# Peptides against a protein of PDB entry 7BDX: the designs that were tried, part 86

Target 1, 212 residues: chain A of PDB entry 7BDX
Amino acid sequence: EMGAAACTLLWGVSSSEEVVKAILGGDKALKFFSITGQTMESFVKSLDGDVQELDSDESQFVFALAGIVTNVAAIACGREFLVNSSRVLLDTILQLLGDLKPGQCTKLKVLMLMSLYNVSINLKGLKYISESPGFIPLLWWLLSDPDAEVCLHVLRLVQSVVLEPEVFSKSASEFRSSLPLQRILAMSKSRNPRLQTAAQELLEDLRTLEHN

## One batch from the design tools (peptide; made by RFdiffusion4, then SolubleMPNN)

Design b2_p13_5_s4 (from b2_p13_5, 7 letters changed)
Fold by OpenDDE base, seed 1:
Structure b2_p13_5_s4 (fold): chain B 212 residues (1-212), chain C 212 residues (1-212), chain A 13 residues (1-13)
Amino acid sequence: as target 1 above (212 residues)
Amino acid sequence: as target 1 above (212 residues)
Amino acid sequence: SELAKGLTTDPYE
């Protein structure tokens, strides 16, 4: 309980750029983000046995941790810190997104995908994530999720890859050969307007790349 | 470990007034400060059995919590919040200071005394603390501590009482009858310059009150 | 499109 409450407060205040700078300016940041990855990994591993109640203190704690990572990644110095000094955390997030089945831990998936999207705003971050082994298969695995919000954040991350020629050129062959076009086309017809828009924009970006 | 790391970060950023306002502006503050008191109480109660290693994750967690309370109390709106909405936490701090023996949990005592001193800057806070049952005996109990930093923060809290006529008048008889004058005189001759100064200032304030 | 940064808050806030 107390840890979850403290992390929730830290999550709330981490929406401020100055708070993110204060978190990173201390000697405690490295330790915190190292243990964050381990804690998130431990939580996901514990799901194989117990129906972890979505509303548990542990769930709230892990959501707050993922939220903190997302808010840190929303800031330029935070992205730089994560990509330079906390690569293991990014690797852990990618691994955990792969370990989770479609429909499993939807809220946590959304937070982790948001953190990866924020990291992808930095070219160095985007390169690092996209050069991860199995990254393209992971995107398609995540895009098979029944949750519209998961799929939305996957499409946003895919768009970050597609819009960066230096990154897209390295994976273009794999991307084109494995692209779940029918799934994206179905999403462009979604009743969810955010998902519909994201799918339509990605389809337009992909068409533009095919004609060049 | 993770809870201690998160609380340590929250402690560090709580040195900012804007962070204190952000902590207090949410709906989570009441829950956090309620659980804070319970956690500190649980820690102090656990000391009766085990030599809690001063360097344990639990110790670090509780120090961070006490540090957060101190930093919140350093801000005007934080003092108002503590005195209006978290009186149980103040009562818990007073109780725990009474439960601890001289020389026991010195670092925690210092942080708790600093929080009470910060609360005492507000007349409403000073009134609330000083009207606590056994407050004057508690000050003398704490002043028997062998640690110079504990004694320093006790003397500062005593000075806050002495310098407020509306508060001091209510306890003046008890204060004069129980005052450990020889102990304070000994502190005014301390080799610790901060303790020496605080004891000398308090002796001057007391002399001024005897002549009026 | 400018890649809009995603900030998160507790869904219980």
Scores: peptide ipSAE 0.112, ipTM 0.841, DockQ to the pose 0.187
Fold by OpenDDE base, seed 3:
Structure b2_p13_5_s4 (fold): chain B 212 residues (1-212), chain C 212 residues (1-212), chain A 13 residues (1-13)
Amino acid sequence: as target 1 above (212 residues)
Amino acid sequence: as target 1 above (212 residues)
Amino acid sequence: SELAKGLTTDPYE
C-alpha cells in the first residue's frame, strides 16, 4: 500500500517539467529507473490469465510507474535520460507490450505506448525502439487489440516511424509487406473520433510515401 | 526496493514548496499520510533490539517518509494540512519518539523531531502536540539521548513551547518541576556548537520567564 | 503534425 501511495504522488508531481528535472538531476534517478522495469515485469508475469485486479495496490503502483516514465519522456531532458541511461527500461516496456495479449492490461498498455510515443519524439529514441528485434510485428500484434485507446496509441507510434524517413527507410520493406491495411481502414471508420482521425492521417501519410 | 526508491525521489522533490502544494492539492494526500504513520510504526515495532539495518530498503523508506512529513511541515499550508487532516500521523510520531530508547534510531528520531518542530511553528500545531498526553515527560526522555542532534532538536521543540505564552502557561508548573536543568546546563557546555547555542538560548529564555 | 506531448495524469484524479 504505502509504496503505491508514494509512487502515485510522485506520478502526479512528475507532470511538472521542473519536477522531472529535479528527479533527473539527483543521484537517485538511475536506481529508480533501473528497478522500475523489473517491477513492471514482475507484475505482468504474476498475472493469472485475464484477471486484472485493476484496483489493487500492485496495479496502482505499476500504473504510477508507467505514468512517471511517460511524464519523464514528455520533456527533452527526460527523453535523453531514458535513451542514454535507461535503455533496459525501454527494452522491458517493449517486451511487456509483446507479452500482454490483446485485451489484457489495457490501461498499462496505453501508458507504456504513451511512454514509447514520447520517446519517439527524440530521433535517437525512435531509432532505438524501431531497431528493436520484432518491433514491426509487435506494432501489428498491438494493433489487433479490441481497445480503441490501445489502437490509437499504436497508430501514433506507427506514424512516428512513417514520418521519419531515416527510420522508415530501414524497415520500409517489412513494413509494407506486413501492414494490416484492412485493419487500419476499419479503424478509419471507427466511432471513436480520435482513432478515426489517427487512422485517416496514417492512411494519408502512407499514400504519400507510396507516391514518393 | 521499488517503494523506497519512489519514496526517496518524492522526498527529494518535496523540498520544493510548489511540489508540497501539488501533493496537498491532489486527492491522494489523505491516503498517503493516513498510512505513513502505520508504516513508520510497523518499522519501529519490527526493530529487534539495537540492530538498525541503516542501509536497508525499509530504513530508507521510513527515513524518506519522515523526510516528506518534515518538508510538508516546513510550509504554512503543509502545517495546516497536518494539523487539520493528519492528526493521527502526529500522534504516531509522538508515540514512536516515546517507544524508541535513547541512542536507538537516531536518524529517524531527528527527522521526526524536525517534523514536530516545523509543526510547532503553527500555533494550532504547537497546541496540539503540547497538549498530547505525556508530552513533557517525552521531551525529557528524548533529551536523555546521547546524540547531540537528537538533543538539539528536542531543545528547539522545548524552545517553541517556552516562547509561546499561551502554550507554556498551561504546562508551566509541570515544566518547572520536571525540568532537567543540569542536563541543559551540561548541553550549554557541549562541544557541538549548535547544541551549545540552543541550550544557552533556552537557559536565557527560561531565566527571563522566571523573572516575569 | 506537432507531436502532442502526452502528459499523463493519474486516471483516478
Scores: peptide ipSAE 0.118, ipTM 0.844, DockQ to the pose 0.178
Fold by OpenDDE base, seed 5:
Structure b2_p13_5_s4 (fold): chain B 212 residues (1-212), chain C 212 residues (1-212), chain A 13 residues (1-13)
Amino acid sequence: as target 1 above (212 residues)
Amino acid sequence: as target 1 above (212 residues)
Amino acid sequence: SELAKGLTTDPYE
């Protein structure tokens, strides 16, 4: 209870750039983000056995941790910190996104995908994430999720790759050979306007890349 | 571990006035400070049986909580919040200061005394604390501590009472009858310059009140 | 295009 409450307050205040700078300016940031990865991993591993209630203190705690990572990654110095000093955390987030089944821990997946998207705003972060083993298969695995918000954040991450020629050129062959085009086409017809728009934009970007 | 790390980060950033405002501006502040009191109380109650290592995650967590309370009380809006909305926490801090033996949990006592001193900067806070049952006996109990820093913060809190005529007049009879004058005189001869100065200033303030 | 940054808030707020 108390740990979740404290972490939730830290999440709320971490929406400020100055608070992110203060978090990172202390010698405790490295330890905090290393333990964050381990805590998130332990939580996901515990799900294979126990139906953890979505509203548990443990779930709230892990959501707050993922929220803090996202808010740190929303700031330029935070992205630089994560990519330089907390790569294990990024690897852990990628692994956990792969370990979770479609429809499992939707809120956590959304937060983790938002964190990766924010990291991908930095070219160095985008390179690091996209060069991770199994990254493209992971995107398609995540795009099989029944949740529209998970799929939206996957499409946004795919778009970040497609819009960066230096990154996309390295994986273009694998990308084209495995692209779930029918799934993206189905999303472009979604009743969810945000998902519909993201799928349409990605299809337009892909068509532009086929003609170039 | 992770809860203590998160709470320690929150403590660090709570030194900012803007962070204190952000903590208090959310609907979660009330719950957080209520659980804080309970957590601190549970920790102190556990000490009667187990030699908790001073460097335990639990100790670090409680120190961070007490540090957050102190930093909140350092800000005008934070003092107003504590006095208006978190009186149970103030009562808990007073109780815990009474429950701890001389020389026990020195670091925690210092943090709790600093929080009460910060609350006492507000006349409403000073009134609330000083009107607490057993407040004057508590001051003398705490002044028996072998730790110079505990004694320093007790003397500062006593000075806050003595310098406020509206508060001091209500308890002046009890104060004068129970004053550990020999202990304060001994502190005025301390080799610790901060303790020496605080004891000398208080003795001067008391002499001024005897002539008026 | 400047990629829009995503900030997160507690889903219970």
Scores: peptide ipSAE 0.040, ipTM 0.835, DockQ to the pose 0.188
Fold by OpenDDE base, seed 4:
Structure b2_p13_5_s4 (fold): chain B 212 residues (1-212), chain C 212 residues (1-212), chain A 13 residues (1-13)
Amino acid sequence: as target 1 above (212 residues)
Amino acid sequence: as target 1 above (212 residues)
Amino acid sequence: SELAKGLTTDPYE
């Protein structure tokens, strides 16, 4: 309970750039993000046995951790910190996204995907995550999720790859051969306006790349 | 471990006024400060049995909580919040300061005393804590501590009472009759310069009040 | 841009 409350407050205040700078300027940041990865991993591993109530203090705590990572990654210095000093956390997030089943722990998936998207704003971050083993298959696995918000954030992350020629060129063959085009086309017809727009934009970007 | 790390980060960033405003502006603040009091109380109650290692994650967590309360109370809106909405926490801090033995949990005592001192900057806060049952005896109990930093923060809190005529007048008789003058005089000769100065200033203030 | 602000999240959303 107390841990979840404290972490939730830290999440809320981490929306501020100055708070992110303060978090990172301390000698505790490295330890915090190391334990964050371990805590999130332990939580996901526990889901296979006991149906953790999504409203549990533990779930709320893990959501807050993922939210903090996202908010840190929203800021340039936070992205640099994660890419330079907390790569293990990024690897953990990628792994956990692969371990979660469709519809499982949707809120956590969304937060983790948002964090990866934020990391992808940095070219070094985008390079790092896109070079992770199984990254392209992972994107398609996640895009199979029934949740529109999960799919939206996958599409945003895919767009970050597509819009960066240096990254896209390395994976272009695998990307083109495995692209779930029918799924993306279905999303472009979604009643969810955010998902619809993101899918349309990605399809336009992909068409542009095929003509160039 | 993770809770202590998160709470320590929250403590660090709470030194900012903007962070205090953000903490208090959220719908989680009341719950957080309620659980804070309970957590601190549980920790102090556990000390009577198992010698909790002062370097434990639990100790670090409780220190961070007390540090957050202190930093919140350092700001005008934080003092107002504590005095208006978290009186139970103030009562808990007063109780815990009474329950702790001389030399016991010094770091926590210092942080709690600093929080009460910060609350005392607000006249409403000073009135509230000074009207607590056993407040004057509590000050003298705490002033018996062998730790110079504990004694320093007690003297500062005593000074807040002495310098506020409206508060001092209500307790003046009890204060004068129970004042550990010899102890304060001994502190005015301390080799600790901060303690020495605080004791000298208090003695001067007391002399001024006896002549008026 | 590497200086772009990313997505932020709030526990109150």
Scores: peptide ipSAE 0.382, ipTM 0.852, DockQ to the pose 0.380

Design b2_p13_6_s1 (from b2_p13_6, 5 letters changed)
Fold by OpenDDE base, seed 4:
Order: sequence, then structure tokens, then C-alpha cells
Structure b2_p13_6_s1 (fold): chain B 212 residues (1-212), chain C 212 residues (1-212), chain A 13 residues (1-13)
Amino acid sequence: as target 1 above (212 residues)
Amino acid sequence: as target 1 above (212 residues)
Amino acid sequence: SELAPGLRTSPYE
């Protein structure tokens, strides 16, 4: 209870750039992000196929942790910190996204995907995560999720790869051969306007890359 | 571990007025401060005469909580919030200060006393805490502590009472009859310069009040 | 841009 409450407050205030700078400027940041990864990993491993109650203190705590990581990654110095000093956390997030089943821990998946998207704004971050083993298969696994918000954030992360020639060129063959085009086309017809737009934009970007 | 790390970060960033405003502006603040009091109370009750290791995760967590309360009380809106919406926490702090033995949990006592001092900057806060049952005996109990930093913060809180005529007049008879004058005189000769100064200033203020 | 603002989240969303 108390931990979840404290972490939730920290999440709330981490929406401020100045708060992120203050978090990162302290001698506690490295330890915090190290334990964050371990805590999130322990939570996902404890699910044992049971859907943990989304309202549990443990779930709220893990959501707050993922939210903090996202908000840290939202700013340039936060991305730099994560990519330079917290790569293990990024590896953990990638692993956890692979371990979660479709429909499982949707809120956590969304937050983790948002954090990876934010990291992808930094070319060094995008390079790092895109070079992770199984990254392309992971994107397609996540894109199979029934949740529109999960799929939206996957599409955004895919777009970060597609829009960066240096990253895309390294994976272009695998990307083209494994691209779930029919799934993306279905999303471009979604009733969810955000998902619809993101899928349309990605399809346009992909078409542009095929003609160049 | 993770809770202590998160709470420590929240403590660190709570030194900013804007962060305190953000904490208080959220719908989680009331719950957080309610659980804070309970957590601190549980910790003090668990001491069972054993000196908990000051370096324990539990101790660090409680120190961070007390530090957050202090930092919230450091600003006008934080004092207003505590006095209006978190009186139970103030009552808990007063109780815990009474339950702790001399030399026991010095760091926690200091932080709690700092929070009460900060609350005392608000006349409504000063009125509230000074009207608490056993407040004057509590001050003298705390002033018996061998720790110079505990005694310093007690003297500051005593000074807040003495400098406010509306508050002092209500307790003046009890205050004068129970005043540990010899102890304060001994502190005015302390080798600790902060304690020495605070004791001298209080003695001057008391002399001024005896002549008026 | 490397300096572009990312997505922010809140426990109040």
C-alpha cells in the first residue's frame, strides 16, 4: 500500500521535466531504475497465468514504475540516461513485452511500449532497442494483441524504425519478409481513430520506402 | 527495497515548491498522507526497544516519509493542506515524538520536529499543535534528549510558541511553571553553535516576555 | 529530432 502510494505520487510529478532532471541528478537514480526492472520482472513472473487484479497495490505499483520510466524517457536527458546507464532496464522491458500474452497486463504493456517509443526518439536508443535479439518478431507478436492501445503504441514504435534509414536498412529484409501487412491494413480500417491514423501513416511510409 | 527507493526519490524532489504543489494538486495526496501516518506509527511500534538499524530499508522509507512531510510543510500551501486535511498525521507525529525514548530514532525525531516547526509557521497550525493534549510536557520530554539536533528543533518549536502571543497566552502559566530553564541555560553554553544560538535567542525572548 | 518531447503519462489519466 504505502509503496504504491509513494510511487504513484512520484509517477504523477514525473510528468514535469524539472522533476525528471531532479530524479536523474540525484545519486539514487541508478539504484532506482535497477530495482525498477527487477520489480517489474518479478511481477510479470508472478502472474502464473492468473490475471492479477488491475486494482491491486502490486499492479498499481508496477504501473507507476512503468509510468515513471515513460516520463523519464519523454525528455532528452532522460533518454540519454536510460540509453547510457539503464540498458538493463530496456532489455527487461523488451523481455517482459515478449513474455506477456495477448490481452495480459494491457496497461503495463502500453506503458512499457510508450517508454520504448520515447527511447526511440533518440537515435542511439532506437539503435539499441532495434538491435535487441528478436526485436522484429516481438513487434509482430505485440501487434497481434486485441487491445487497440497496445497496437497503437506498437505501430508508433514500428514507425520510429521505418522513419530512420540507418536503423531500417539493417532490418529491412526481415521487416519486409515478416510484416503483418494484412493486420496493419485491418488496423487502418479500425473504428479507433488513433489506431486508424497510425496504421494509415505507417502504410504510407512503407509505400514510400518501397518506391525509393 | 523498491518502496524505499521510490519514496527516497519522492523525498528528494519534494524539496521543490512546484513538486509539493503537484503532489497536493493530485487526488492521491490525502491517501498518501493518511498511510504515511500509519506507516510511521507501525515502524515506531515495531521498535520494541531494539534500535532498528538506521540503514535498514524500513528506516530509510520512514525517514523519506518524514522528510516529505517536512518539505510539504515548508511551503504555505503545504502547511494549509496539513492543517486542514491531514490533522491525523500531525496528531500521529506528536504521539510518536512522545513514544520515542531519548536517543531513540534521532533522525526520525529531527525530521518530525522539523515538520512540526514548519507547520508552526502557520498560525492555524501553531494553534492546532499547541492545543494538543500534553504538548508542553512533550516539548520538555524532547528537550531532555542527548542529541543536539533534536534539542535544536525543539527549541525552534518552543520559539514559535513564545513568539506568538495568542498561543503563548493560553499556555503561559503551564509554560512558566514547567520550563526547564537550567537545561536551556546549559544549551546556551553548548559547543554546538546552532544549539547555542537557538538557546540564547529563546532565553532573550523569554526575558522580554517576563518584563512585559 | 533528438530533443523532441515524448509521450507523457499520468496516474490521473
Scores: peptide ipSAE 0.411, ipTM 0.870, DockQ to the pose 0.374
Fold by OpenDDE base, seed 2:
Structure b2_p13_6_s1 (fold): chain B 212 residues (1-212), chain C 212 residues (1-212), chain A 13 residues (1-13)
Amino acid sequence: as target 1 above (212 residues)
Amino acid sequence: as target 1 above (212 residues)
Amino acid sequence: SELAPGLRTSPYE
């Protein structure tokens, strides 16, 4: 309980850039993000057995950790910190997104995808995550999620790859051969306006790349 | 471990007034400070048995909680919040200062005394803590601590009472009858310059009140 | 852009 409450408050205040700078300027940041990955992994492994209630202190604790990672990655110095000093955390987030079944831990999955999108704003971050083994299969598996918010953040991450020629050129063959075009076309017809727009933009970006 | 790391980061960033305002502006603040008191009490009760290592994750967690309370009480809106909405936490801190033996948990005792001093900056806070049952005996018991930093913060809290006529007039008879004058005189001769100064100032304030 | 602000989250959302 107390740990979850403290983490939740830290998440709330981490929406400030100055708070993120203060977190990263301390000698405890490296340890915190190392333990964060381990804690998130432990939680996801615990889900294979007991149906942990989504409203549990443990769930809130892990959501707050993922929220903090997202807010750290929202700023340039935070992205640089994660990509330079916390690559194991990025590897953990990618692994956990592969371990979580469609519809499982939707809120956590959204926060993790938001953090990866934020990391992808830096070319170094985008290169790192996109060169991870199984990255393209992971994107397509995540795009099978029934949740519109999960799919929205997958489409944003796909767009980050497509809009970066240095990254897209390395994976273009695999990307084109495995692209779930029918699924993306279905999303462009979604009643969710955010998902509809993201799918439509991605389809336009893909068409532009086929003509160049 | 993870809870202690999160609490330590929250403590570090709570040195900012804007972070304290953000903590208090959220719907989670009341719950956090309620659980804080319970967690601190649970820790102090656990000390009667096992010699918990001072460097334990549990100790660091409780130090961070006490540090957050101190930093919240350092600003006017934080003092108002504690005195209006978290009186149980103030009662808990007073009780725990009575339960901790001389030389026991010195760092925690210092942080708790700093938080009470900060609360005492507001007349409403000073009235509340000074009207607590056993407050004057507690001050004298704490002044028996072998640690100079504990004694320094006790002297500061005594000075807060002495310098406020509305508070001092209610307790003046008990205060004068139980004053450990020889102990305060010994502190005014301390090799610790901070303790020496605080004891000297308090002796001057007391002399001024005897002549008025 | 390398300096662009990313997505922020809150426990109050």
Scores: peptide ipSAE 0.412, ipTM 0.870, DockQ to the pose 0.374
Fold by OpenDDE base, seed 3:
Order: sequence, then structure tokens, then C-alpha cells
Structure b2_p13_6_s1 (fold): chain B 212 residues (1-212), chain C 212 residues (1-212), chain A 13 residues (1-13)
Amino acid sequence: as target 1 above (212 residues)
Amino acid sequence: as target 1 above (212 residues)
Amino acid sequence: SELAPGLRTSPYE
């Protein structure tokens, strides 16, 4: 209980840029982020099938950890820190996103995807995650999720790849050959307006790339 | 491990007044402070004699909790919150200070005494703690500590009582009859300059009160 | 821009 409460407070205050700078300016940041991934991984491995205790202290703690990582990645120095000093955490987030089935741990998936999207704002971060083994298959695996918020954040991450020529060129063949175009087209007709917009924008960006 | 790391980060950032305001402005503060005392109490009860694992995750977690409480009490709205909404935590801190022997858990005692001193800046807080059962005997028990920092923070708390006529008048008879004057006089000769000054100032304040 | 603010989250959302 106490750990979840403390971590939840830290998550809340980490929405401040100055708090993120204070966290990263201290000698305690490395220890925190070095063990964050292990805690998240332990939680995912302990899941008995599809049963998620959403209100459990363990769940709340892991959500807070993922929320903190997202908020750290929301600022330039936080992205730099993660990409330079916490790559193992990024690897863990990618792994956990692969380990979770469609519809499983939706809230955690959303937070992890938001963190990866924020990391993708940094070209070095985008390079790192996009060059990870199985990254393109992982995007399509995640895009099969029934949850609109999961799919939205996947589409944002896909768009970060598509809009960066230096990154997209390396995986363009695999991307084009495996693209779930029918799924994206279906999302462009979603009743979720955010998902609809993101899918439509991505389809426009993809069409632009096919004409270039 | 992870809880201690998160709580240590929260402790560090809680030195900011704006972070304390953010913690208290959220709906998560009550849960945090309602269980903080229980965690500290559990730690003190689990101590096997005088053996303190200073570097243990548990110790670090409890030190961070006490540090956060101190930093919350360092500002006016934090004192108000503790005195209005977290009295059980104040009761727990007073209890734990009584449960610990002289020389035992020095660092934790110092942090807890600092939190109580900060609470004593608020007249309502000072009234609350000074009206606690056994408060005057507790001060003398704590003042028997061999540690100069413990004694310093006890003297500060004693001074808060002495300098507040409305509070001091209620316990003046007990205070005068039980005052360890020889101990305070010995502290006024301490090689620790902070302890020496605090003891000298308190002796001057006490002399002033005896002439009034 | 690499300096652009990213998405933020809160336990209150």
C-alpha cells in the first residue's frame, strides 16, 4: 500500500516540468529508473490470464510508474535521460507491450505507449525504439487491440515513424509489406473522434509517401 | 526496493513549497498520510533491539516518509493539513518517539522531531501536541539522548512551548517541577555550537519566565 | 521539434 501511495503522489507532481528536472538533477534518478522496469515486468509476469485487479495496490503502483516515465519523457531533458541512461527501461516497455495480449492491461498499455510516443519526439529515441527487434510486428500486434485508446497511441507512434524519413527509410519495405491497411481504414471510420482523426491523418501521410 | 526509491524521490522534490501544495491539492494526500504512520510504526516495532540496518530499503523508506512529513510541515498550508486532517500521524510520531530508546534510531528521531517542531509553528499544532498525554515526560525522555542533534531538536520543541504563553501556562507547573535543568546547563556547555546556542537561549527564556 | 512538449498524465485523470 504505502509504496503505491508514495508513487502516486510522485506521479501527480511529475506533471510539472520543474519536478522532472529536480528528479533528474538528483543522484536518485538512476536507481529509480533502473528498477522501474523490473517492477513493471514482475507485475505483468504475475498476471493470471486476463484477470487484472485494477484497484490493487500493485496495479496502482505500476500505473504510477508508467505515468512517471510518461511525464519524464514529456520534456526534452527527460527524453535525453531515458535514451542515454535508461535504455533497459525502454527495452522493458517494448517487451511488456509484446507480452500483453489484445484487451489485456489496457490502462498500462496506454501509459507505456504514451511514454514511447514521448520518447519518439527525440530523433535519437525514435531511432532507438524503431531499431528494436520486432518493432514493426509489435506495432501491428498492438493495433489489433479492441481498445480505441490503445489503437490511438499506436497510430501516434506509427505516425512518428512515418513522418521521420531517416527512420522510415530503414523499415519502409517491411512497413509497406505488413501494413494492416484495412484495420487503419476501419479506424478512420471509428466513432471515437480522436482515433478517427489519427487514422485519417496517417492514411494521408502514407498516401503522400507512396507518391514520393 | 522500488517503494523506497519512489519515496526518496518524493522526499527530495517535497523540499519545494509548490510540490507540497501540489501534493495537498490532490485527492491522494489523505491516503498517503493515513498509512504513513502505520508504516513507520511497523518499522519501529520490527526493530530487534538496537540493531538498525541504516542502509536497508525499509530504513530508507521510513526516513523518506519522515522527511516528507517534515517538508510538508515546513509550510503553513502543510501544517494546517497535518493538524486538521492527519492528527493520527502526529499521535503516531509522538508514540514512536516514546518507544525508541536513547541512542536508538537517531536519524528517524531527528526527522520526527523536526516534523513536530515545524508543526509547533502553528499554534493549533503546538496546542495539539503539547496537550498529548505524557508530552512533558516525553520531552525529558528524548532529552536524555546521547545524540546532540536529537537534543537540539528537543530543545527547539521545548522552546516552542516556553515561548507560547497560552500553551506554557497549561503545563507550567509540571514543566517547572520536572525540568532537567542540570542536563540543559550541561548542553549549554556542549562542543556542538548549535546545541550550545539552543540550550543557552532556552535558559535565558526560562529565567525570563521565572521573573514574570 | 525535439523540444516539443509531449503528452502528460495524471493520477487524477
Scores: peptide ipSAE 0.412, ipTM 0.870, DockQ to the pose 0.365
Fold by OpenDDE base, seed 5:
Structure b2_p13_6_s1 (fold): chain B 212 residues (1-212), chain C 212 residues (1-212), chain A 13 residues (1-13)
Amino acid sequence: as target 1 above (212 residues)
Amino acid sequence: as target 1 above (212 residues)
Amino acid sequence: SELAPGLRTSPYE
């Protein structure tokens, strides 16, 4: 209980850029983000056996951790910190996104995908995550999720790859051979306007790349 | 471990007035400060049986909680919040200061005394804590501590009472009858310059009140 | 842009 309450307060205030700078300016940041990855991994591993209530203190704690990582990655110095000093945390987030089944832990997947999207704003971050083993299969696995918000954040991450020629050129063959085009076309007809727009924009970007 | 790490980060950033405002502006503040009191009480109750290592995760967590309370009380809106909405926490801090033996949990006592001193900057806060049952005996119990920093913060809290005529007049008889004058005189000869100054100033303030 | 603000989250959302 108390740990989740404290971490939730830290999540709330971490929306401030100055708070993120203060978190990172302290000698405690490295330890915090190393333990964060381990804590998130332990939580996901516990799900295979126990129906954890969505509103449990443990779930709220892990959501707050993922929210803090997202808010750190939302600013330039936070992205640089994660890419330079917390790569194991990024690897853990990628692994956990692969371990979770479609429809499982939707809120956590959304927060983790938002964190990866934020990391992808930095070219060094985008390079790091896109060069991770199984990254392209992971995107398609996540795009099979029934949740529109999960799919939206997957499409945003795919767009970050497609819009960066230096990154996209390295994976273009695998990308084209495995692209779930029919799934993206279906999303472009979604009643969810945010998902519809993201799918349409990605289809336009892909058409531009086929003509070049 | 992870809860203590998160709470330690929150403590670090809570030194900012804007962070304190952000903590208090959220609907989570009331819950956090209610659980804080319970957590601190549970920790102190566990000490009667187990030699808790000073560097335990539990100790670090409770220190961070007491540090956050202190930093909240350091600003005007934080004092107003504690006095209006978290009186149980103030009562708990007073109780825990009474339950701890001289020389026991020195760092925690210092943080709790700093929080009470900060609350005492608000006249409403000073009235509330000084009207607590056993407040004057508690001050003398705490002043028996062998630690100079504990004694310093007790003297500061006594000075806050003495400098407020509206508060001091209510307890002046009990105060004069129980005052450990020889202990304060001994502190005025301390080799610790901060303790020496605080004891000298208090003795001057007391002499002024005896002539008025 | 490397300096662009990312997505933010809140426990109040």
Scores: peptide ipSAE 0.410, ipTM 0.869, DockQ to the pose 0.373

